Peptides against a protein of PDB entry 4DOW. Designs and how they scored, part 14

Target 1, 157 residues: chain A of PDB entry 4DOW
Amino acid sequence: TFSWVGRPLPNRKQFQQMYREICMKINDGSEIHIKVGQFVLIQGEDNKKPYVAKLIELFQNGAEVPPKKCARVQWFVRFLEIPVSKRHLLGRSPPAQEIFWYDCSDWDNKINVETIIGPVQVVALAPEEVIPVDQKSEETLFVKLSWNKKDFAPLPP

## One batch from the design tools (peptide; aimed at target 1 V77 D108 I116)

Design b2_p14_2_s3 (made by RFdiffusion4, then SolubleMPNN; from b2_p14_2, 8 letters changed)
Fold by OpenDDE base, seed 2:
Structure b2_p14_2_s3 (fold): chain B 157 residues (1-157), chain A 14 residues (1-14)
Amino acid sequence: as target 1 above (157 residues)
Amino acid sequence: DDVEKLNEKRKKTL
């Protein structure tokens, strides 16, 4: 179950109510609050790892009937989501915790909040910084580079 | 390839 937290933010978009925060109620009755700017795991393909994204906007889309709770996201990609023929362009074998900023506009950045699995920690690193590999950080993902379907590049500013 | 199919869900529709 997803519900808005707080009052709608002022906006000029017809049929849309924007919010800062959404509440996910989990099966055990506990609640997780997710805010704009945080990173989330999103349901992927069947039997595959979830997608990773940064929340850019949270909004209720009143143009739909019934109104839908939606989010606008910035996508990230896992190394295994990069075509096999292009993985060599990285020039190294990345740790499992590394993800890449998706720098293309060919993907739909609007999602239904019901596809959100939960929050995840994403840390930006410089290329020379070492990704820690230990049990305490196993759930933390790290990003050093962007991927634009052609090559890897430094992170956008 | 298989990866392209994996990301089909996120592609924009024409």
Scores: peptide ipSAE 0.381, ipTM 0.882, DockQ to the pose 0.198
OpenDDE base, seeds 1, 3, 4, 5: peptide ipSAE 0.379, 0.334, 0.360, 0.400; ipTM 0.881, 0.863, 0.874, 0.889; seed 5 fails the geometry check

Design b2_p14_2_s4 (made by RFdiffusion4, then SolubleMPNN; from b2_p14_2, 6 letters changed)
Fold by OpenDDE base, seed 2:
Structure b2_p14_2_s4 (fold): chain B 157 residues (1-157), chain A 14 residues (1-14)
Amino acid sequence: as target 1 above (157 residues)
Amino acid sequence: SDVEELNKQRKETL
């Protein structure tokens, strides 16, 4: 169950109410609050490898019937999602915790919040920084580079 | 479904 937290933010979109925060109620009755700017896991084909996204916008789309709770996201990709023929472009074997900023706009960046599995920690690192795989929880993901379907590049500012 | 559509997009465009 998802519910909005707080009052809608002022905006001029006719059928859209924007919010800063949403509450996700989980099975044990506890609640997790997720805010714009946080990272989330999104349901994918593989339950063990959900998609990763940064929340850019939270909004209720009143143009839909019934109104839908939605989010706009910045997508990330896992290394194994990258075509086999292009993986060599990274020049290294990344740890499982590394993800890449998806630097393309060909994917729909609007999601229904019901596809959110939960929050996740994503830490940005410089390309030369070592991913502390043994020091932190394996649940923490790290991003160093972007992927634009052609090559890897330094993270966008 | 949303999940199916997302999966399709990612498989086609990566």
Scores: peptide ipSAE 0.434, ipTM 0.902, DockQ to the pose 0.715
OpenDDE base, seeds 1, 3, 4, 5: peptide ipSAE 0.423, 0.423, 0.419, 0.419; ipTM 0.900, 0.898, 0.897, 0.898

Design b2_p14_3 (made by RFdiffusion4)
Pose (drawn by RFdiffusion4):
Structure b2_p14_3 (pose): chain A 157 residues (1-157), chain P 14 residues (1-14)
Amino acid sequence: as target 1 above (157 residues)
Amino acid sequence: SEVEKLAQEAKEHL
């Protein structure tokens, strides 16, 4: 379950209150703070890996009744979310830890916070950097490229 | 559900 942390950010959008941070309680019993700018795993279909997204906004949406806690995200896509016909354009076999900045506006970016599984560490690498492959049996995901429905390209600014 | 809606949107746009 989720709760807001502290005061809302200075008001921007009508009927919405924006927050920098959200508190998530687990059945391990503890509390974890998830901030705008951090990444989350978002529950998709039961037979697939979670979606990965960067939190760009956290908000209480008064336009829904009853009101809900929501997030706007920048999507990332997994390799399997890229059309099979386009996968060769990468020119390599990406590791499972590599994901792609999704640079397209077609898919809506608003989610209910209850779809959040939890925070995930996502790291930007230069194209020539190698993914560890280190130890921690890492839970970290790495991003080198964006995908725009046409081609792989550099990470935006 | 929110999960089903999100999955449908992903199917339409990805």

Design b2_p14_3_s1 (made by RFdiffusion4, then SolubleMPNN; from b2_p14_3, 6 letters changed)
Fold by OpenDDE base, seed 2:
Structure b2_p14_3_s1 (fold): chain B 157 residues (1-157), chain A 14 residues (1-14)
Amino acid sequence: as target 1 above (157 residues)
Amino acid sequence: SDVEKLNEERKKTL
């Protein structure tokens, strides 16, 4: 169950109410608050490898019937999502915790919040920084580079 | 479904 936290932010979009924060109620009755700017896991085909995204906007789309709670996101990709023929362009074997900023606009960046599994920590690193791989950091993802379907590049500023 | 749509989109464009 998802519910808005706080009052809608002022905006001039006719059928859209924007919010800063949403509450996700999980099975044990506890609540997790997720804000714009945080990173989330989104349900994918593989339950063990959910998609990763940064929340850019939270909004209720009143143009839909019934109104839908939505988000706009910046997508990330996992290494194994990259075509086999292009993986060599990275020049290394990344750890499982590494993700890549998806630097293309060909994907729909609007999602329904009901696809959100939960929050996740994503840490940006310089290319030369070592990704820590230990039990304490196993749930943390790291991003060093972007992927634009052609090559890897330094992270956008 | 939303998940199915998302999966298909990613498969086509990566």
Scores: peptide ipSAE 0.485, ipTM 0.915, DockQ to the pose 0.713
OpenDDE base, seeds 1, 3, 4, 5: peptide ipSAE 0.476, 0.476, 0.473, 0.472; ipTM 0.912, 0.911, 0.912, 0.912

Design b2_p14_3_s2 (made by RFdiffusion4, then SolubleMPNN; from b2_p14_3, 8 letters changed)
Fold by OpenDDE base, seed 4:
Structure b2_p14_3_s2 (fold): chain B 157 residues (1-157), chain A 14 residues (1-14)
Amino acid sequence: as target 1 above (157 residues)
Amino acid sequence: SDVEELNEQRKKTL
């Protein structure tokens, strides 16, 4: 289950209540708090790795009936999600921990919070920095570049 | 959910 943490943020948007933080209650009874600005794993297809996204906004959408707990996200993509015909444009074989900033606006960036699996650590690196591949860092994802459906590019500011 | 289905659809349009 998901519940809002704290008071709604002041806003002028009718039918929307914005929040800074949401609480995710897990099956074992423990609770995980997720905040705007953190990275999360989003439910994907069966037997596939989950999607990766950065939380930009948390809000209750009162325009829906019943109201839904939603988030706006910045999408990332895994290398294996990129079309086979375009993968060569990277010019290297990335480690499994590398993801890419999705630099297009053609995808819906609104999600239901119920599709969130949990938080994940994402670290931004400069192109010249080495991605650690040791066992201790297996749970950490790294981003160096963006993908805009045409080519790879440096990360946006 | 409907949103989950939409999220899955994005992979087909990369």
Scores: peptide ipSAE 0.053, ipTM 0.701, DockQ to the pose 0.574
OpenDDE base, seeds 1, 2, 3, 5: peptide ipSAE 0.052, 0.051, 0.052, 0.051; ipTM 0.697, 0.693, 0.696, 0.693; seeds 1, 2, 3, 5 fail the geometry check

Design b2_p14_3_s3 (made by RFdiffusion4, then SolubleMPNN; from b2_p14_3, 7 letters changed)
Fold by OpenDDE base, seed 2:
Structure b2_p14_3_s3 (fold): chain B 157 residues (1-157), chain A 14 residues (1-14)
Amino acid sequence: as target 1 above (157 residues)
Amino acid sequence: SDVEKLNEQRKKTL
C-alpha cells in the first residue's frame, strides 16, 4: 500500500499533484517513507535482480482513471544488462554491486509506484575508488560510470 | 502489465 505524505507541492499542471514523499506500507505493518532524490528498487523480470532507479518526481496522475500514483525516475543498469558484445568496453570485471547511470532517453521514465519494491542505497564513486565488497556493503550499490548504449563514460555531474 | 512493458522496452535496447 502506498500513500502520499504531506500536502501536494504547488504546481501548475492541471491533472497532476506533486509530492515530496510517499509512504510504503509493508507486510509486517511497518512503514517506509521514500522521498524524491532517493534510490529505489523496481520490480523486473528477475526478482533477484530488480531494476534500480533514482526518484526524480512523485506525482498523482489525475488524468488516469482511476488516478495513479506515479514517479519519474533516472534509470540505472546492471552490468548484465549491457549487451555481451559491448561488456568488454568496461575493461574490467565489475563487482555485482556496481551499476551504471543509464544515459539515454529511449526508456520510459514514468513508473507506477506500485512497482517499487523498496529503497536502496546507491553511492557515487570516482572511477579510481575501490568498491567495497563485504557483508556490510552487500546491500549497497555503487555507480562510477554512465552507459549510453555505445560506451561507458564518467558520471554526469 | 507495467512490469512486462518495462521488460520489453529494456530488451529492445540490447
Scores: peptide ipSAE 0.496, ipTM 0.913, DockQ to the pose 0.645
OpenDDE base, seeds 1, 3, 4, 5: peptide ipSAE 0.490, 0.491, 0.484, 0.485; ipTM 0.914, 0.913, 0.912, 0.912

Design b2_p14_3_s4 (made by RFdiffusion4, then SolubleMPNN; from b2_p14_3, 8 letters changed)
Fold by OpenDDE base, seed 4:
Structure b2_p14_3_s4 (fold): chain B 157 residues (1-157), chain A 14 residues (1-14)
Amino acid sequence: as target 1 above (157 residues)
Amino acid sequence: SDVEELNEKRKKTL
C-alpha cells in the first residue's frame, strides 16, 4: 500500500495535491519512504526487467474517480529496450548496469504509484568514467548518455 | 490494471 507522508505542498492546481514524499508498505510489514528526486523501479511485463525512472513530482489526481496517487517521472531505458537495429549506434557493448536517459517527449510521463516496485540507486558518470562491475555494485545502475530515438548523446545539463 | 495500462504505454518504439 501507498500513503502520503507530510502535508501537501502549496499549489494552485485545483484538482491536484502535491507531496514531497510517499510511504510504501512492503509485505513484511516494513515501510520504505520515497521522495521526489529519487529513482525507482517500475513493474514491467512478465519475464522482463523493471523500468527505471526518476521521480519528478508526487501528486494525488483529484480529477479521477476515485482519486489516484500518481507520479510524474523522467524515463530511462535499458539497452535491451532499444531496437536491435539501432543498438550498434552505441559503438560498444554496455554492461548490464548501464541505463540511458530517455530524451524524448513522446512518452506519457505520468504513472500510478502502484506500479512502483521500490527505490533504486542510479549514478551519473562522465563518458570517460568506468562503470564498476564488481558484485558489490550489482544493485546500482549507471547512466552516461541519453537516447533520443535517433542516436546516443551526452547527458543533458 | 495499473501495470497493464503502463506497459501498453511503454510499447512505443524507441
Scores: peptide ipSAE 0.402, ipTM 0.892, DockQ to the pose 0.769
OpenDDE base, seeds 1, 2, 3, 5: peptide ipSAE 0.402, 0.395, 0.356, 0.395; ipTM 0.889, 0.890, 0.874, 0.889

Design b2_p14_4 (made by RFdiffusion4)
Pose (drawn by RFdiffusion4):
Structure b2_p14_4 (pose): chain A 157 residues (1-157), chain P 14 residues (1-14)
Amino acid sequence: as target 1 above (157 residues)
Amino acid sequence: PTMDETLKKKAESL
């Protein structure tokens, strides 16, 4: 379950209250803070890996009744979410930990916070950097490139 | 956690 932390940010959009942070309680019993700018795993279909997204806004949406806690995200896509016909354009076999900045506006970017599984560490690497492949049996995901429905390209500014 | 309407629409597009 989720709760807002502290006061809302200075108002921007009508019928919405924005927050920098959200508190998530687990059945391990503890509390975890997820902030705008951090990344989350978002529950998709039961037979697939979670979606990955960067939190760009956290908000209480008064336009829904009853009101809901929502997030606007920048999507990332997994390699398997890229059309099979386009995968060769990468020119390599990406590891499972590599993900792609999704640079397209076609998919909506609003989610209910209840779809959040939890925070995930996502790291930007230069194209020539190698993914560890280190230890921690890492839960970290790495991003080198964006995908725009057409081609792989550099990370945007 | 479960899918919301936005996620369902996103899944259908894939």

Design b2_p14_4_s1 (made by RFdiffusion4, then SolubleMPNN; from b2_p14_4 with T2K K10I A11E)
Fold by OpenDDE base, seed 5:
Structure b2_p14_4_s1 (fold): chain B 157 residues (1-157), chain A 14 residues (1-14)
Amino acid sequence: as target 1 above (157 residues)
Amino acid sequence: PKMDETLKKIEESL
């Protein structure tokens, strides 16, 4: 179950109410709060690992019937999501914890909040910074570069 | 709990 936390944010969109935070309540009654700006795991397709995304907006889309709780996200891609033919462009074998800022608009950046698995920690690093692969960072993902379907590039601002 | 599942999913993603 998903419920909005707090009052709607001011906006001029006729059919959308925007929020800063959403609460995910699970079967055992525990709650997970997720805020705009946080990173989340999104349910992947069959036989695919979860997607990684940064929440940009949380909104209820009143234009839909029934109204749906949605999020707008900035996608990240895993190395294995990059076409095999282009992976060599990275010039290195990335650790499993590395993800890439997806710098393309071809993906729909709107999701249903029900596809959110939960929050995930993502840390941006400079290219020269080493991605730690230790127990302390076991559940942390790291991003150094963007991917625009053509090449890798430094992270956007 | 969902959080535990999330953590598991993270681990599985690594």
Scores: peptide ipSAE 0.122, ipTM 0.798, DockQ to the pose 0.058
OpenDDE base, seeds 1, 2, 3, 4: peptide ipSAE 0.071, 0.097, 0.103, 0.008; ipTM 0.735, 0.758, 0.755, 0.493

Design b2_p14_4_s2 (made by RFdiffusion4, then SolubleMPNN; from b2_p14_4, 5 letters changed)
Fold by OpenDDE base, seed 3:
Structure b2_p14_4_s2 (fold): chain B 157 residues (1-157), chain A 14 residues (1-14)
Amino acid sequence: as target 1 above (157 residues)
Amino acid sequence: PKMDETIKKIEKSL
């Protein structure tokens, strides 16, 4: 169950009510609050691993009947989601914890909040910084580069 | 069904 936290934010977009925070009630009765700007895991397709995304907007879409609780996201991709023919462009074997900023507009960046599995920690690193791969950081994902379906590049501004 | 334990497990697997 998902519910909005707080009052709607000022918004120029009709049919949309924007929020900065949403509450996810889980099966044990506890609640997890997720805010705009945080990173989340999104339900994968079939047997695929969950997607990683940064929440850009939280909004209720009044254009739908009934209104839907939605989010706009910035997608990230894992190395194994990169086409096999392009993986060599990275020039290295990335650790499992590395993800890439998806710098393309071909993916729908609107999701239903019910597809959110939960929060995840994502840390941006400079190219020279070492990705810590130990038990202390096993729950943390790291991003150094973007992927635009053509090549890898430094993170966008 | 969403639970914190499941979330933690998923995070560790990624």
Scores: peptide ipSAE 0.094, ipTM 0.766, DockQ to the pose 0.054
OpenDDE base, seeds 1, 2, 4, 5: peptide ipSAE 0.085, 0.091, 0.009, 0.036; ipTM 0.754, 0.760, 0.527, 0.687

Design b2_p14_4_s3 (made by RFdiffusion4, then SolubleMPNN; from b2_p14_4, 6 letters changed)
Fold by OpenDDE base, seed 5:
Structure b2_p14_4_s3 (fold): chain B 157 residues (1-157), chain A 14 residues (1-14)
Amino acid sequence: as target 1 above (157 residues)
Amino acid sequence: PKMDEVLKEIEKSL
């Protein structure tokens, strides 16, 4: 179950009520709060790993009946989501914890909040910084580069 | 709890 936290943010978008925070509640009463700006895991397809995304907007879509709780996201991609024929462009074998900023507009960046699995830690690193792959950082993902379906590039500012 | 499941899901994602 998902519920809004706090009052709606002022906006001029019709049919939308924007929020800063949403609460995920499970049957045992436990709650997880997720805010705009945080990173989340999104449910993948069958037999596929979850997607990674940064929340940029939380909003209720009043144009739908019934209204739906939605999010607008910045997508990230895993190395294995990149076509095999282009993976060599990275020039290295990335650790499993590395993800890439998806720098394309061809993906729908609107999701239903019900697809959110939960929050995840994502840390941006400079290209020369080493990605730690130890037990202490097992729950953290790292991003150094963007991917625009053509090549890898430094992270956007 | 949900948080524990989230952590397990993260592990699966690595």
Scores: peptide ipSAE 0.153, ipTM 0.794, DockQ to the pose 0.056
OpenDDE base, seeds 1, 2, 3, 4: peptide ipSAE 0.089, 0.110, 0.116, 0.013; ipTM 0.748, 0.755, 0.754, 0.485; seed 4 fails the geometry check

Design b2_p14_4_s4 (made by RFdiffusion4, then SolubleMPNN; from b2_p14_4, 5 letters changed)
Fold by OpenDDE base, seed 5:
Structure b2_p14_4_s4 (fold): chain B 157 residues (1-157), chain A 14 residues (1-14)
Amino acid sequence: as target 1 above (157 residues)
Amino acid sequence: PEMDEVLKKREASL
């Protein structure tokens, strides 16, 4: 179950109420609060790893009946999601914890908040920095580069 | 339903 935290933010968009924070209630009764700017795991297809995204907006879409709780996100991609024929462009074998900033506009960036599995930690690194891959940090993902379906590039400013 | 379709479209576009 998802519920808004706080009052709607000032907004000029018709049929939309924007929020800063949402509460996710877990099956054991505990609650997780997620805010704009945090990173989340999104439900993938069966037998596939969850997608990774950064929350940029939280809003209720009043144009739908009943209204839906939605989010706008910045997508990331895992290395194994990149086509096999283009993986060599990276020039190295990345660790499993590395993800890439998706730098294209061809993907829909609107999601239903009910697809959120939970929060995840994402850390931006410089190319020369080493990604720690020990067991204690396996839950943390790291990003050094962007991917635009053609090549890898430095992270956006 | 709608979200599942969006996710499929995302993955197919890679």
Scores: peptide ipSAE 0.039, ipTM 0.670, DockQ to the pose 0.432
OpenDDE base, seeds 1, 2, 3, 4: peptide ipSAE 0.036, 0.038, 0.037, 0.036; ipTM 0.668, 0.670, 0.665, 0.676

Design b2_p14_5 (made by RFdiffusion4)
Pose (drawn by RFdiffusion4):
Structure b2_p14_5 (pose): chain A 157 residues (1-157), chain P 14 residues (1-14)
Amino acid sequence: as target 1 above (157 residues)
Amino acid sequence: SKTSEELDRLANYS
């Protein structure tokens, strides 16, 4: 379950209250803070890996009744979310830990915070950097490229 | 890819 932390950010959109942070309680019993700018795993279909997204806004949406806690995200896509016909354009076999900045506005970016599984560490690497492949049997995901429905390209600014 | 129904589900999940 989720709760807001502290005061809302200075008001921007009508009928919405924005927050820098959200508190998430687990059945391990503890509390975890997830902030705008951090990344989350978002529950998708039961037979697939979670979606990955960067939190760009956290908000209480008064336009829904009853009101809900929501997030706007920047999507990332997994390799399997890229059309099979386009996968060769990468020119290599990406590891499972590699993901792609989704640079397209066609998919809506609003989610209910209840779809959040939890935070995930996502790291930007230069194209020539190798993915560890280190230890921690890492839960970290790495991003080198964006995908725009057409081609792989550099990470935006 | 994400379907429109899936996006709707994510936005309105309760």

Design b2_p14_5_s1 (made by RFdiffusion4, then SolubleMPNN; from b2_p14_5, 6 letters changed)
Fold by OpenDDE base, seed 5:
Structure b2_p14_5_s1 (fold): chain B 157 residues (1-157), chain A 14 residues (1-14)
Amino acid sequence: as target 1 above (157 residues)
Amino acid sequence: MLTEEELKRLENYR
């Protein structure tokens, strides 16, 4: 169950109410609050691993009946989501915790909040920084590069 | 969640 937290923000878009925060009620009855700017795991299709995204906007789409709670996101991609024929462009074998900023517009960046599994920690690193691989950091994801379907590129300093 | 330095990198890339 998802519910808005706080009052709607000023917005010029018809049929859309924007919010800063949403509340997710989990199975044990506890509540998790997620804010714009945080990173989340999104339900994958079939047996695929969850997608990773940064929340850019939270909004209710009043054009639908009934209205739907939605989000706009910035996508990240896992190494295994990159075509096999292009993985060599990275020049190294990344750890499982590494993700890449998806720098393309071909993916729909609108999601239903119901697909959100929960928050996740994402850490941005410089190319020379080492990604720690231990039990304490196992749940943390790391990003160094972007992927635009053609090549990898460093993130800004 | 993110340090100021880490957040700056992601925000500047957007």
Scores: peptide ipSAE 0.023, ipTM 0.648, DockQ to the pose 0.029
OpenDDE base, seeds 1, 2, 3, 4: peptide ipSAE 0.021, 0.022, 0.020, 0.022; ipTM 0.634, 0.638, 0.639, 0.640

Design b2_p14_5_s3 (made by RFdiffusion4, then SolubleMPNN; from b2_p14_5, 6 letters changed)
Fold by OpenDDE base, seed 4:
Structure b2_p14_5_s3 (fold): chain B 157 residues (1-157), chain A 14 residues (1-14)
Amino acid sequence: as target 1 above (157 residues)
Amino acid sequence: MLSEEELKRLENYS
């Protein structure tokens, strides 16, 4: 289950109450707190790896019936999610831990928080930095570039 | 919801 942490943030949006933190209760009864600015895994389709996203906003959408706990996110894309015909544009074979900043507006960036699997560590690197591929860092994802459906580019400012 | 162990496995798999 998901529940808001703290008081709603002041805002002028008529049908939205905004928050900075949400509590996620998991199977063993423990709780995980997730904040705006952190990275999360989002439920994917069957037999597909979870999506990766950065939380931009947490809000309750009162315009929906019933009201929904939602998040606005910045999407990332895995290399294998990129069309086969475009993968050569990277010019290298990336490690499995590399993801890319999705620089497009065609993908809905509003999600229901119930689709959140949990937090994940994402580290931004400069192009010249090497991605660690040892066992102790296999749970960490790394981002160097953006993908805009046409080409790869340096990370946005 | 997923357990802590399941979450860790997913993170490692990702």
Scores: peptide ipSAE 0.029, ipTM 0.677, DockQ to the pose 0.040
OpenDDE base, seeds 1, 2, 3, 5: peptide ipSAE 0.031, 0.018, 0.017, 0.026; ipTM 0.680, 0.595, 0.588, 0.630; seed 1 fails the geometry check

Design b2_p14_6 (made by RFdiffusion4)
Pose (drawn by RFdiffusion4):
Structure b2_p14_6 (pose): chain A 157 residues (1-157), chain P 14 residues (1-14)
Amino acid sequence: as target 1 above (157 residues)
Amino acid sequence: SEAVEEIVENRKKP
């Protein structure tokens, strides 16, 4: 379950209250803070890996009744979310830890915070950097490229 | 859940 942490950010949108941070409680019993700018795993279909997204906004949405806690995200896509016909355009076989900045506005970016599984570490690498492949049996995901429905391209600014 | 279904439907858009 989730709770807001502290005061809302200076108001921007009507009927919404924005927060820099959200508190998540687990059945391990502890509390974890997830901040705007951090990444989350978002529950998708039961037979698939979680979606990955960067939190760009956290908000209480008064336009829904009863009101809900929501997030706007920048999506990433997994390799399997890229059309099979387009996968060769990458020119290589990406590791499972590599993901792609989704640079397209066609998918809506608002989610209910209850769809959040938890935070995930996502790291930007230069194209020539190699993914570890280190130890920790890493839970970290790496991003080198964006995908725009047409081609793989550099990470935006 | 309904919220998960909405995300799945949204992500299935061409």

Design b2_p14_6_s1 (made by RFdiffusion4, then SolubleMPNN; from b2_p14_6, 6 letters changed)
Fold by OpenDDE base, seed 3:
Structure b2_p14_6_s1 (fold): chain B 157 residues (1-157), chain A 14 residues (1-14)
Amino acid sequence: as target 1 above (157 residues)
Amino acid sequence: SKDVQELIENRSKP
């Protein structure tokens, strides 16, 4: 289950109440607090790895009945989410820990918080920096480039 | 965007 933490922020949009933090209660009774600005794993489709996203906003959607707890996100994409016909554009075989900033408006950036699996660490690197791939960092994801469904591009230096 | 700027600011530096 999910519950809001703290008081709502000043309203920016009609029918929405914004928050800084949400509490995720896991089946074993433990609780995880997730804040705006953190990175999360989102439930993927069947037989797909979880999606990766940065939380931009946490809000309750009062336009729905009953109101829904939602988030606006910045998407990242895994290499294997990129169409096979486009993967060659990267020019290299990326490590499993590399993800890409999704620079496209075709994806809905609003999610239900119930699709959040949990937090994940995402680190931005310069192109010349090496992605550390070892057992100690296997849970950390790294981003160097953006993907706009047409080509890869470097993030600003 | 603001989100991009935040990511850049937190980028590791050699």
Scores: peptide ipSAE 0.095, ipTM 0.766, DockQ to the pose 0.028
OpenDDE base, seeds 1, 2, 4, 5: peptide ipSAE 0.098, 0.113, 0.053, 0.050; ipTM 0.762, 0.771, 0.697, 0.696; seeds 1, 2 fail the geometry check

Design b2_p14_6_s2 (made by RFdiffusion4, then SolubleMPNN; from b2_p14_6, 8 letters changed)
Fold by OpenDDE base, seed 3:
Structure b2_p14_6_s2 (fold): chain B 157 residues (1-157), chain A 14 residues (1-14)
Amino acid sequence: as target 1 above (157 residues)
Amino acid sequence: SEDQQKLIENRSLP
């Protein structure tokens, strides 16, 4: 169950009520609060790792009946999501914890909040920084580079 | 929803 936390934020977008925070209620009755700007895991395909995204906006889509709770996200991609023919462009074998900023606009970036599995920690690193290998691959993810479907590039400061 | 499923499918494309 997902519910909005707090009052709607002022915005100029038609048919959208903006929020800063959403509450995810889990089976044991506990609550996880997720805010704009945080990173989340999103349900992927069967037998596939969850997608990773940064929450850019949380909004109720009033254009739909009934209104739907949605999020606008910045996508990240895992290395295995990079086409096989392009993976060599990285020039190294990344650890499982590395993800890449998806620097394209060809994907829809609106999701239903119901697809959110939960929060995840994403840490930006400089290229020379070593990614700590964690026993839990989803505990902390690391991003150094962007991927624009053509090549990898350093993230801007 | 159909839209969300479509999004997931598109997201998984190479």
Scores: peptide ipSAE 0.074, ipTM 0.644, DockQ to the pose 0.541
OpenDDE base, seeds 1, 2, 4, 5: peptide ipSAE 0.063, 0.059, 0.060, 0.065; ipTM 0.723, 0.723, 0.724, 0.718

